# Peptides against a protein of PDB entry 2AKA, part 219

Target 1, 299 residues: chain A of PDB entry 2AKA
Amino acid sequence: MEDLIPLVNRLQDAFSAIGQNADLDLPQIAVVGGQSAGKSSVLENFVGRDFLPRGSGIVTRRPLVLQLVNSTTEYAEFLHCKGKKFTDFEEVRLEIEAETDRVTGTNKGISPVPINLRVYSPHVLNLTLVDLPGMTKVPVGDQPPDIEFQIRDMLMQFVTKENCLILAVSPANSDLANSDALKIAKEVDPQGQRTIGVITKLDLMDEGTDARDVLENKLLPLRRGYIGVVNRSQKDIDGKKDITAALAAERKFFLSHPSYRHLADRMGTPYLQKVLNQQLTNHIRDTLPGLRNKLQSQL

## One batch from the design tools (peptide; made by RFdiffusion4, then SolubleMPNN)

Design b2_p29_4_s4 (from b2_p29_4, 15 letters changed)
Fold by OpenDDE base, seed 2:
Structure b2_p29_4_s4 (fold): chain B 299 residues (1-299), chain A 29 residues (1-29)
Amino acid sequence: as target 1 above (299 residues)
Amino acid sequence: EEEERLAELLREEAEREAAFQERLAAALA
């Protein structure tokens, strides 16, 4: 029998091709967070490659359905350009930028139409994520003044779905009570049943402060808890610091930090990948019977 | 160490999937 995540990926691709994405509550994980919260860096750390657009302001302007598939080979494929295998991840980044601009135009507008990207790698677990535009209050370029609300409305199309899990990405060096990710998650998931908290920038906290209470699930409890990660700094990204070296540094950070050492086995990017794979697999298993019934009623 | 950890995670995933397939096959039989 086929793996559950690849099965849902095929369904997702088929429905995307038919334009029926709006009516199917497919089991998925939506990634939400403010601008510069570290969403793209978390996703790149899973792949071990730089392949997402970078910059100031709104970088992700279309939903990116990122399908990670464990494989012996490393390459990427886009649904919009079937048959082309990308082995250079810089070309993947450029294709995302080009495809985004093609649909949204030059005004840096947003579109709810997803880009579907599949990445085959020996370094990934099977996992599907939907990277969503970062929440912001500041329009960039020719964006309309109400861009904040447009982004919010786009996010709501995903996160309101019952079968959508929410990966809420919040930076530790900002007030968690004001986290855009946790606010939107609480709005659509008031019981905290569908939300997984990710805390980034733990290495950028002020001296003498820590996020221990958050990571221990004591401050803003989520049923699925919180996972801390340490992403590369923008300087490290610009300097093309190796992601493998960054993951080693992340592990060292948690092990050496007095406030986090006792949590170190349940922190970091590799643990996050494992948890997300397990959560998604279980979620698919729980939702598939209902999906089959819905599909049979529509055929 | 990280490669070993990833390899372990992949093995655990494969084992979990195999066990799931067995349970599913048993439920469909």
Scores: peptide ipSAE 0.007, ipTM 0.339, DockQ to the pose 0.117
Fold by OpenDDE base, seed 3:
Structure b2_p29_4_s4 (fold): chain B 299 residues (1-299), chain A 29 residues (1-29)
Amino acid sequence: as target 1 above (299 residues)
Amino acid sequence: EEEERLAELLREEAEREAAFQERLAAALA
């Protein structure tokens, strides 16, 4: 079987290099969710490293095209820094921040221009995700009053594309009826055909409450279903809790919880990685014939 | 058990990649 994800990554890099990324409906997974929904934590858990910007307010201010590549070695590369291999993931974080500020300025503005980051690791499955800015209604710092709409417009450039799958990240400790991720997904995918639900913060739900009905796909049905995850707490992140230990704690959480034990084999970050790899691979297989035809007609 | 499952998935992925590289090399040859 051809490695379809690396093939699309090469296409994505080629089109990014010529500034035409917006013109091609490449098969991809866009990650959407409200501020503090846990999007960045999910991505860091895939890599097993802390490497994404942290802070208050809008942290992700440009789309981050994250290409995960299974490899015998561990390092990162940016498309804008050709030939530089990053082995320190703190330097990766700093480069994302610097490159973001270079384009957006110091006013915490946003830009639709992607940052392309490739991470080689023996601990990842081949997977490409587009991390998008968190939806928010409250401008912070020197952000324009209409920042909510600017973010929404930027997200729409990705999620309206037919070949875009939507990873809708919602926290379980908030009312899912008010989930920004599920709202935007429902707007552009009303039949729930392109949306994968991720439920974070299951460990932070009030005592006597659970998200069982959501995870069983009974409350807000999606064709591709829901996967629950338990990310590191902010306290765990600040305390530099090892991600491997956090993954073990996540597994223990699902196995020991009365409402989730029966779902435990279809929950957690490792299962999410597997599902996303399979979903993306299948999606690429289904869309590639159409893409080849479009490319040939333009050439 | 999950570490074993992840390790198995990673091995399967590595085998698929190796097989792809062999086919690619054979086609260029």
Scores: peptide ipSAE 0.015, ipTM 0.372, DockQ to the pose 0.075
Fold by OpenDDE base, seed 4:
Structure b2_p29_4_s4 (fold): chain B 299 residues (1-299), chain A 29 residues (1-29)
Amino acid sequence: as target 1 above (299 residues)
Amino acid sequence: EEEERLAELLREEAEREAAFQERLAAALA
């Protein structure tokens, strides 16, 4: 199989290095969702490590280009500090925070300048995601009153690109019709062609309620469908529950739930990784010829 | 290689789940 994801990663790194990241319509997956929708947890579940900033409010304040690379070794590298291999994922978290603060300052501001992080791991599939700031309507700290619009404008720089797939992360324990992720996706992808729905917090739904209709793609149809996941609870995170144990619990959840058992083989974090890898690979294959032609015409 | 690795990951997940179910069953017994 053509290693298309690494090829695009090299292109992405090259364009990032020359400051043209925002202008290139590279095939990519942008992760969108409201604050506390579970975006960071989904990404950490892919890696099997705690490495993203955590907290209340806007935690992700710069786009994080997360390049997952299947490897026999486990380490991380940042584009802004080439040659430094991080084997402690706590140090990865600290570097993200430090690099974010270096650019945005201490006022919890945002910046559209990406952080590029590559994670090599035997536990990942090749996958590139752009984690975007969580949508919010509530400023925190010294954030400007219009922070909602600033975040939205930042997201729009990514999700309006035709070659951008949208991973719309929505919590099941909130009104899905009012999902910030699905709203922005619908705005830029009205036909639902580029959007993949992720439904988190299925384990936190009220007794007697379920998201079956959503997961079956019957309520808000997306061409690429929906995948439910169960992230670690905040209690589990605080208790340092192992992600591996959480994945087993997730699988158990779907298999044991009356409303989801029949969908269990098409749910959960491992399946999501598979689907994203396949969809990104296919998307790259479909878009690369057009990109090549555009690049050649500009030369 | 990626497909094979995915298959391995899915197998590992299934094994972990089975082990978990076994432990749970034992705890409920």
Scores: peptide ipSAE 0.015, ipTM 0.404, DockQ to the pose 0.016
Fold by OpenDDE base, seed 5:
Structure b2_p29_4_s4 (fold): chain B 299 residues (1-299), chain A 29 residues (1-29)
Amino acid sequence: as target 1 above (299 residues)
Amino acid sequence: EEEERLAELLREEAEREAAFQERLAAALA
């Protein structure tokens, strides 16, 4: 089953080399959410390393095709610098920033041209995600006044495709009815067939409130359901708290919380990784026959 | 040339998936 994801990775690499001229919708998972929704923390928790750019405002300014590959060794490779193996994930972060700035310039603009990053690790399941820029309402610094619309247009290029699954990341400590991630998902997937909900910041909810109804798929039903996660706090990130310790704390949180204990086996980052691997594999299997037929008709 | 390569990759994967399904069926039988 795990061999289908590497195939799609090779196809993604080939299409990236040719440019967007291929009218082929590859099976993929696009990650969407507002700024500070916790997207970067979720992705870093999958790898078990700090490697994504951090900062104020729009941090992700190009689509990041993150290809996780289970391997006996741990290293990263970029499509734009073939043959260079990165073993220091701080260098991976710096390369993402440098490659972003090379294309967008210094004005904090965005570009629809993807960065392709492959991470080999014994701690990951085979999984490919497309990390997209965080949705924002207010331009900051030298950002163009229409940056909100530019981001939206970029997201729409991915999430409107029939073979795209949507990982909608929403913080629990904000009004979920106003979630930017769920709004855009509902716009392009009104029946909730392609959307997987992730609820972050469950540990930051006000006392006496919980997201139980959302996590039980009762408030805003999605066919593929919701998974709650607890990421490291900003204090924990700044203090370089180990991600493995954070995963143990996440498990303890769900088991000890009166509203979530009964859901604990279907919550947390490890379960999310497993579900995404299975969902993507099944989605690839379902879409491959149609994709093959489309390719054969274009030859 | 690149389109031909993509078509070949898809054919190879379809064959691998078929072989996997056969192995899975054999293991469950």
Scores: peptide ipSAE 0.012, ipTM 0.365, DockQ to the pose 0.036

Design b2_p29_5_s1 (from b2_p29_5, 11 letters changed)
Fold by OpenDDE base, seed 3:
Structure b2_p29_5_s1 (fold): chain B 299 residues (1-299), chain A 29 residues (1-29)
Amino acid sequence: as target 1 above (299 residues)
Amino acid sequence: DEELQKAIKEVEELIEELEKQRKEAEEAA
């Protein structure tokens, strides 16, 4: 059986090149979460590199189509910069920032036009994600006062599509009932059929509290369940702590925690990556016949 | 699944056509 994820990647690239990105119901996973929910850290932990823009406020200002491809070599390629191989992931970060600013300007505005980034690595499974701007209520810098609604409208263009799976990223150290990610997911997927929950910051919960009921899918049930992860702390990021060492610490966290040890084999970044690969592959399989029919009617 | 295999093949053909058209447009520009 041919790899279905690379097939859809070629479709995404072809449609991006002709400017038809927003109108196609491609089988994909959209990543949603509030500001500081830990979305960027989850994505970087898949690659094992620091390569996403960082900062205060809205960091992701364009959709990022992140295509992870298992390979013997490690490098990145942008669709807008064909033929250039990036081996320095700091240069990848700078290119995302430059390409974002080229379209949005310096006013920290947003654009619905995706950036297509492909990362080849021996450390990844085949996986495509669409990282979306973080939901916010507070404009920063020269952002328009309605930026919250502009972000929401952009997210809705992706998450309302029937073939869109939703990776809802929520921090455990905040009230889950107030999770922006779970709110938007429930709005467009009220039966919880398309949503995968990710719970970050489990290591930052108050003493004597845990997210066991959430992770056991008992509090806010999703058909596809919840996966807990532990990202690097800001201190670890600033100290350039190796992501491999952080993944080992994450495993140790789940195994040693009284509330999570029984779930440890179904938690953590490596398990999340595996689940997302399997879910996306199965989803493409189920949707591809219908997608073919739509494509043939439009071309 | 024969239907899936047929759908894969037809989608691959469509992608190849789109990639060809893009390349031709880039070379003409």
Scores: peptide ipSAE 0.257, ipTM 0.795, DockQ to the pose 0.730
Fold by OpenDDE base, seed 5:
Structure b2_p29_5_s1 (fold): chain B 299 residues (1-299), chain A 29 residues (1-29)
Amino acid sequence: as target 1 above (299 residues)
Amino acid sequence: DEELQKAIKEVEELIEELEKQRKEAEEAA
């Protein structure tokens, strides 16, 4: 049997090529969170490579459909430049930036038109994520004054779809009750049926504080629960700390922390990747018969 | 699950049709 995630990837690519992406409720996971919530670091930790744009303010300015495919080889491909295999992930980053700028111009505006990126790797599970622009309140540089609303409208195009799962990324070193990710998720998924919580920056919490109640699903309950992760610090990134060493440090953090030790086997980036693979696979299985019927009625 | 297997097959056929149409459009352009 063909894997369900690659099947939906082919469908997603076919619709992207004909410009019909917005009209189809495909089973997918949308990644949402405020600026600097750690979304890019989570995605890069799945791949084990630095490949996403970096900078101040809004980094992701177009939806990025990230299709991870388990393979014996490691390379990336873009839908907009078929047949070109990227083995240097710095070139992948540059292509994302160039393709973003081609559509948005130099004003750091946003576009709802997705970039489709497929990454083949022996180090990934099959997983498709839609990375969305980080929510912001204040325009920076040449951004339009209504950029907050433009981002919100773009996010709503994805997260309002019934077959869209929501990966809500929130930093632990901020008030979680006021998390932009959890707020938007609660707005479109008030019963918490489609939302998976990710809590980043657990290592940056004030002394004597912890996110135990959130991670135990006691404070802001989600049906699909919460997973804590520890990303590389800016110092670690600047120091060129490799992702493998960061993942080992993350594991050590959870095992050694008094508040999280009992949760350690259900925390961290590798566990998150496994959960997302399973959740997406099961979600596709449950939705595919209905999706087939809808597609047959529209085509 | 027979229903799932049927749905997979029919979705695969739809994808193949869409991919064919895209290829034909690209070749005609």
Scores: peptide ipSAE 0.271, ipTM 0.802, DockQ to the pose 0.732
Fold by OpenDDE base, seed 4:
Structure b2_p29_5_s1 (fold): chain B 299 residues (1-299), chain A 29 residues (1-29)
Amino acid sequence: as target 1 above (299 residues)
Amino acid sequence: DEELQKAIKEVEELIEELEKQRKEAEEAA
């Protein structure tokens, strides 16, 4: 069973190489969230490195197929730069930005063409995620006026696929009922069968408020439930707080919080990573027979 | 694409193994 994710990775790479991209209903997890929902921080916390583009507005402008592979060594590889091993994750960030700009130009436009990034690390579980552009309603800078719809259409190419699981990232310090991530998930998964909820920014909620009902799956029930996480704040990032220290602080947060202590063993980034690994593995197993049949019909 | 064909074969082989394991589990239950 441990080899199922790597198997699908080989399929993803092969299809990307021939330009079929999103046309195949591959078993995958698409990451959706509004701008500043904390999705990039969740992904970086899995790796334990800062490697994703940061900034204001639409930071992710192409789908990023992030393939995490447990390994004794730590390095990254891009499908578009075969044979180049990146050991400096700052260079990984720069390559994502450069490759994005190469295709989208300087106008901060978007492209549906994925970037395929594989990260080998002793600190990761085998896990593949498709990081999608953050949903936005407001064009920033030279972005096209219809950027909201372009992003939506791009997301729909992934999340409408039956074999796509949806990692819906929503901030707790915003109205969850108005979460862009949960709205799009509900549109394409009205029964909540394919959606995993991630609640970020639990540490930024107003005093006397909590997301307990959400995390207990009572407010907006998802079959796959919700997992709360605490990402590094901008202050923590500016203060050069490393991800390891942030993960320890996250654990402490859940254990010490009156509303979350009883959930603490089912919260946090490490637990999320384990859940996603297991969910993806099981999902691949369940969908693989159908995938075979589709692949055979195209030969 | 040779790489795609190789990946397909690997998927097929894995499915066969999974089907075998499922059958064995069903027989053991």
Scores: peptide ipSAE 0.164, ipTM 0.678, DockQ to the pose 0.055
Fold by OpenDDE base, seed 2:
Structure b2_p29_5_s1 (fold): chain B 299 residues (1-299), chain A 29 residues (1-29)
Amino acid sequence: as target 1 above (299 residues)
Amino acid sequence: DEELQKAIKEVEELIEELEKQRKEAEEAA
């Protein structure tokens, strides 16, 4: 069977080039989460590289269409600079920052215009994600006072689409009932049919507390369930802790934790990547006949 | 399975047409 994810990647690239991105309900996974929810760390853990902008406040200010492609070689390419291969992932980070600033200006504004980044790696499964700006209530720097609503409106342009799956990233060390990611997901997917829950920061929960009921899908049930992950701490990131070592530590965390040991084979970043690849592939399969019909009616 | 394969083929043809139109537009600009 032909790989369906690369097929949709070609569609995404074609539509991005003709400016018709807003009207097409392409099968995709939108990543939503509050600021500091661990969203960027989840994406970097898939690649095994530090390549996303980091900082305080709103870091992602444009949608990032992240196309992961399994390959024998490791490099990145941007749609806006075709033919340039990036092998240094620090340069990838700098290019994201530069391209963001080019469109949004220096005022840390947001833009709905995506950045399209393709990453070839032997360490990834074929997977496409749309990383969206982190939800916030507090403007930073020269951001407009209504930035919260601007971000919300931008997210709604993606997550309201029927063919959009939602990767809702929530930290375990915060009140999950107040999770911005789960709130927006519930608003647009009230039956929990399109939402995949990711629970981060399980290692930062208060002693004697756990997220077992959430991870077992008992508290806030989603059809597609929840996957717990343990990201590198900010200290580990600043200390340039290797992502491979972090993945080993994540596995050890789940296996050693009394509340999570029985779930350990259905937790962690590698399992999440596998699930997302499978779910996206199946979702493309199910939506492609309808997408064909829509495309044929528009051409 | 046959319907999916037909849909894949037709979507591939549509992509090729879109890519062609883009190239023609870029050459005309």
Scores: peptide ipSAE 0.244, ipTM 0.787, DockQ to the pose 0.737

Design b2_p29_5_s2 (from b2_p29_5, 14 letters changed)
Fold by OpenDDE base, seed 1:
Structure b2_p29_5_s2 (fold): chain B 299 residues (1-299), chain A 29 residues (1-29)
Amino acid sequence: as target 1 above (299 residues)
Amino acid sequence: DKELQEAIKQVEDLIKELEEQQKLEEELE
């Protein structure tokens, strides 16, 4: 039972190839959050590489099925170009951008057709996440004026599924009550059964304020709780700060912060990765008996 | 868990079937 995540990866790949992925209720974790909430940084911290598109706007315009696979070697593969192994993660970023543009066209629109990216690394746990476009209210460039609703509709296609867990990414330096991620999660998961909260930008909170109550699951309770993380700042990213160094700084942040020290062992990107691996594994185990029937109906 | 193992096996068999379908689609292109 230890290899359930790779099994689901094969299912995802197979169904993607036959164009039936959107109709499947596969056990998965969808990542949701507003623009600049820190989703990309969380995912990159899992891999330990810079590989996601950056810039203004939604950046992610197609669902990215990110399949992390623990391996002795490090490389990436795309489902749309089988057999090509990427060892330069800048090329991975460029391929994501190119493949996105190929389908969405020049208007910077969105498409519900996933990009499937598998990353083999000795530094990752087995984990599959679906990165979804960031929620926004303002179109950029040649985007259609209703882009906000198009994004919302796309997200709903994933998060409404019963077998979808929701990783809701919210920045701590913004009003959590107005978190786009938590709002959409609450809409489809009103009892908070499928939602895992991630609180980013804890290091950017105003002096004298903290998110202790949130992280202790006392303010906006979720069954699966909250995990705080500290991502690289934009300055750190621009300065090419090493992700390993950033992870060490994150650990130091939690250990040294008076409000978070007691939670430090249950915070940070490495802990988040472990929790997600465990949650996904357990979720797959729980859903597999029903998955057969669903799969058979798709054949 | 025997029931789970059986379910996994069934899912694996379905994956194989899907792989065959993929091959067929590629041949028809």
Scores: peptide ipSAE 0.046, ipTM 0.577, DockQ to the pose 0.677
Fold by OpenDDE base, seed 4:
Structure b2_p29_5_s2 (fold): chain B 299 residues (1-299), chain A 29 residues (1-29)
Amino acid sequence: as target 1 above (299 residues)
Amino acid sequence: DKELQEAIKQVEDLIKELEEQQKLEEELE
């Protein structure tokens, strides 16, 4: 089966270059989640590098089109600085921050203009994700008072599109019924046809509680199901625990946990990456005929 | 945009291949 993801990446780049990325119903996966839901950690775990902005409040302030490409070499490239290969992922983080600040200014506002980042790595499957700003309720610092609605409106530009899959990231140590990610997904995908649930922070749940019912797709059923992951703790991040060690710990967590042991082979970051690759590939295949017609009409 | 046009053409070619494959699969069912 031919990998269609690189082809869609080229289309996405072309449309981004002409400023039409937001208006195109390209087959894509939008990542949604509340602030501190573990969204950035999931993405970094795919790459195996720390490269996303970190901090308090709204960290992602522009959509980040993250194109993962399996390659023999490891480097990153931005669409806005063609020809520059980044091998230091800290520099990647700094470039994201700089490019974000260039557009949004110092007030930590948001912009709907995407940043396009391609990461070549031997450790990734071909996968494209659109990382969206984390949903927030309370402005911090110099953020505009209506920041919640601005973020929501931005998210809606992506998740309302028929060809957009939704990766809804929710922390297990909070009330999942009130998950911002699942709420927005349900609003635009009431039948749960386009939504993939990711449950983070399973290791931070209170003693005697588990998310088994959610992970088994029994509580809030999604057609595409749920995948649990265990991200690095803040302590682990501060301690510079490498992602490889974290992935091993994640595997151990699921295998050793009484409530999740039977699900362990369908849990964890590597499995999530595989599922997303497959889901996106299939979704591209299903949507390509319609995409052709739309593209031709725009020429 | 030349790059966009090429990408679109590639998409069209892939769609054609997929349609042919789907037709073959339907015939085998």
Scores: peptide ipSAE 0.066, ipTM 0.663, DockQ to the pose 0.055
Fold by OpenDDE base, seed 5:
Structure b2_p29_5_s2 (fold): chain B 299 residues (1-299), chain A 29 residues (1-29)
Amino acid sequence: as target 1 above (299 residues)
Amino acid sequence: DKELQEAIKQVEDLIKELEEQQKLEEELE
């Protein structure tokens, strides 16, 4: 069953290359969240490397198909430059930025054309995620005034697909009832069958408040539940705090917090990786028979 | 597309293997 994810990756790459990806309902996980929700930090924590574009405003401007593959070696490959192995993850970041700019130009516009990035690592579980642009209401730079709607339209191309799971990333230090991620998830998945909730910034909540009710799936229930994580602070990122050290601090946070201690074994980035791997594997297993029939009819 | 055809074949083979495995497990339970 572990080999199903890499197999679907090959299918995804093949269809991406022929420009028919939009018409396919491939089993996948789309990552959605508002600007500054912590999506990039979650993804980087999975890899254990800093490799995503940083900056103010919308940094993800094209869908990023991130294919994590467990391997004895560590390197990255892009579909648009096959045969080139990246071992420096700073170069990976630069390539994402360059490839984004090649299509969108300098106006900070967006494009629905995916970037396909495969990361081989001994430190990852097999997992494929589609990182989508952060939802925003405020244009930055030379972005068009309707950028909010352009982003929504792009997201809808992915999250409306029946075989798409939704990783909804919401910050705990904001009103969770008004989370952009949870709103869009509920719009396309009203029964909460395809949505996994991730709650970030639990360490930044006001004193005397907690997200216990959300994490216990009592406030806004999802069939697949919620997982809390603690990402590196901006200070930690600027100080080049090691991700491994951050993961240890995350574990300590949950174990020491009165409201979360009883949930600690079902929280944190490592647990999230395991859950996503399991959920995606099971989802592939359930959807592949139907996908096979559909693919054969289209060829 | 040769790559697509190969990928489809691999998917079909894996599905078949999984179905056989699941059937075997159900029979043993």
Scores: peptide ipSAE 0.104, ipTM 0.694, DockQ to the pose 0.055
Fold by OpenDDE base, seed 2:
Structure b2_p29_5_s2 (fold): chain B 299 residues (1-299), chain A 29 residues (1-29)
Amino acid sequence: as target 1 above (299 residues)
Amino acid sequence: DKELQEAIKQVEDLIKELEEQQKLEEELE
């Protein structure tokens, strides 16, 4: 007997092989957020490895279907290069960059064609996420002047689907009312039924301020609530600070903070991973009765 | 297209497997 998430992963891979994945309404979690909101750091914290491209501006330029699979071994595989097992996660990063550039060219444009990456690890729960390009307003370099619109259009292809859950990543050190992630989520999910809020950069808030009301789901309520996390700083990432040490520091942050200590057991990256696994599993179960009819219409 | 037909069959088999798994989970609840 297999878990539901791995079965959906196999289905997703099969549709990707025939070029039908763009029209699928499979149970999934799309990750949305503005540039520098901390999306990539959250994903790397799940894996416990540095493997995503880094840089200024738009880093993610193709959808990344990240399939996490709990396993006794640790390695990665790409759908576009079947049979090659990656054990060095620097090589994983390089492959993402190379495959992105191969399709988008040198102008730093975007493509709606997903990259499918499966990571086997003893440190992960079964979980599938679709990392989407960060929302931006200003083109950089040779990017087309309408890049903002292109990104939004791409995101809408995912987040408008009824079976898509939305992981909305917002930094705490910015005005939450102006969060790009929450704005797009509110546009397609006005009742907040499909949206999970993630609040990053809680450690970077101004002295005397906190996000307690947000995290308690009292300010901008979502049915699925909010989870706060503390990611590594850019300096820590550049210095290759160990993710395990960063996760311990995150736990300490919530336990020691007067505004968050009472919420500490429902905060942090490990708790977020558990919640997402549970939410995705339940969502798959709820959507399966209609899946056959939807998929047959796409064949 | 033989490859396409094989892929379609694979998808149909996976859908069936998902339905069977769902049924098993419901019976265990």
Scores: peptide ipSAE 0.129, ipTM 0.719, DockQ to the pose 0.061

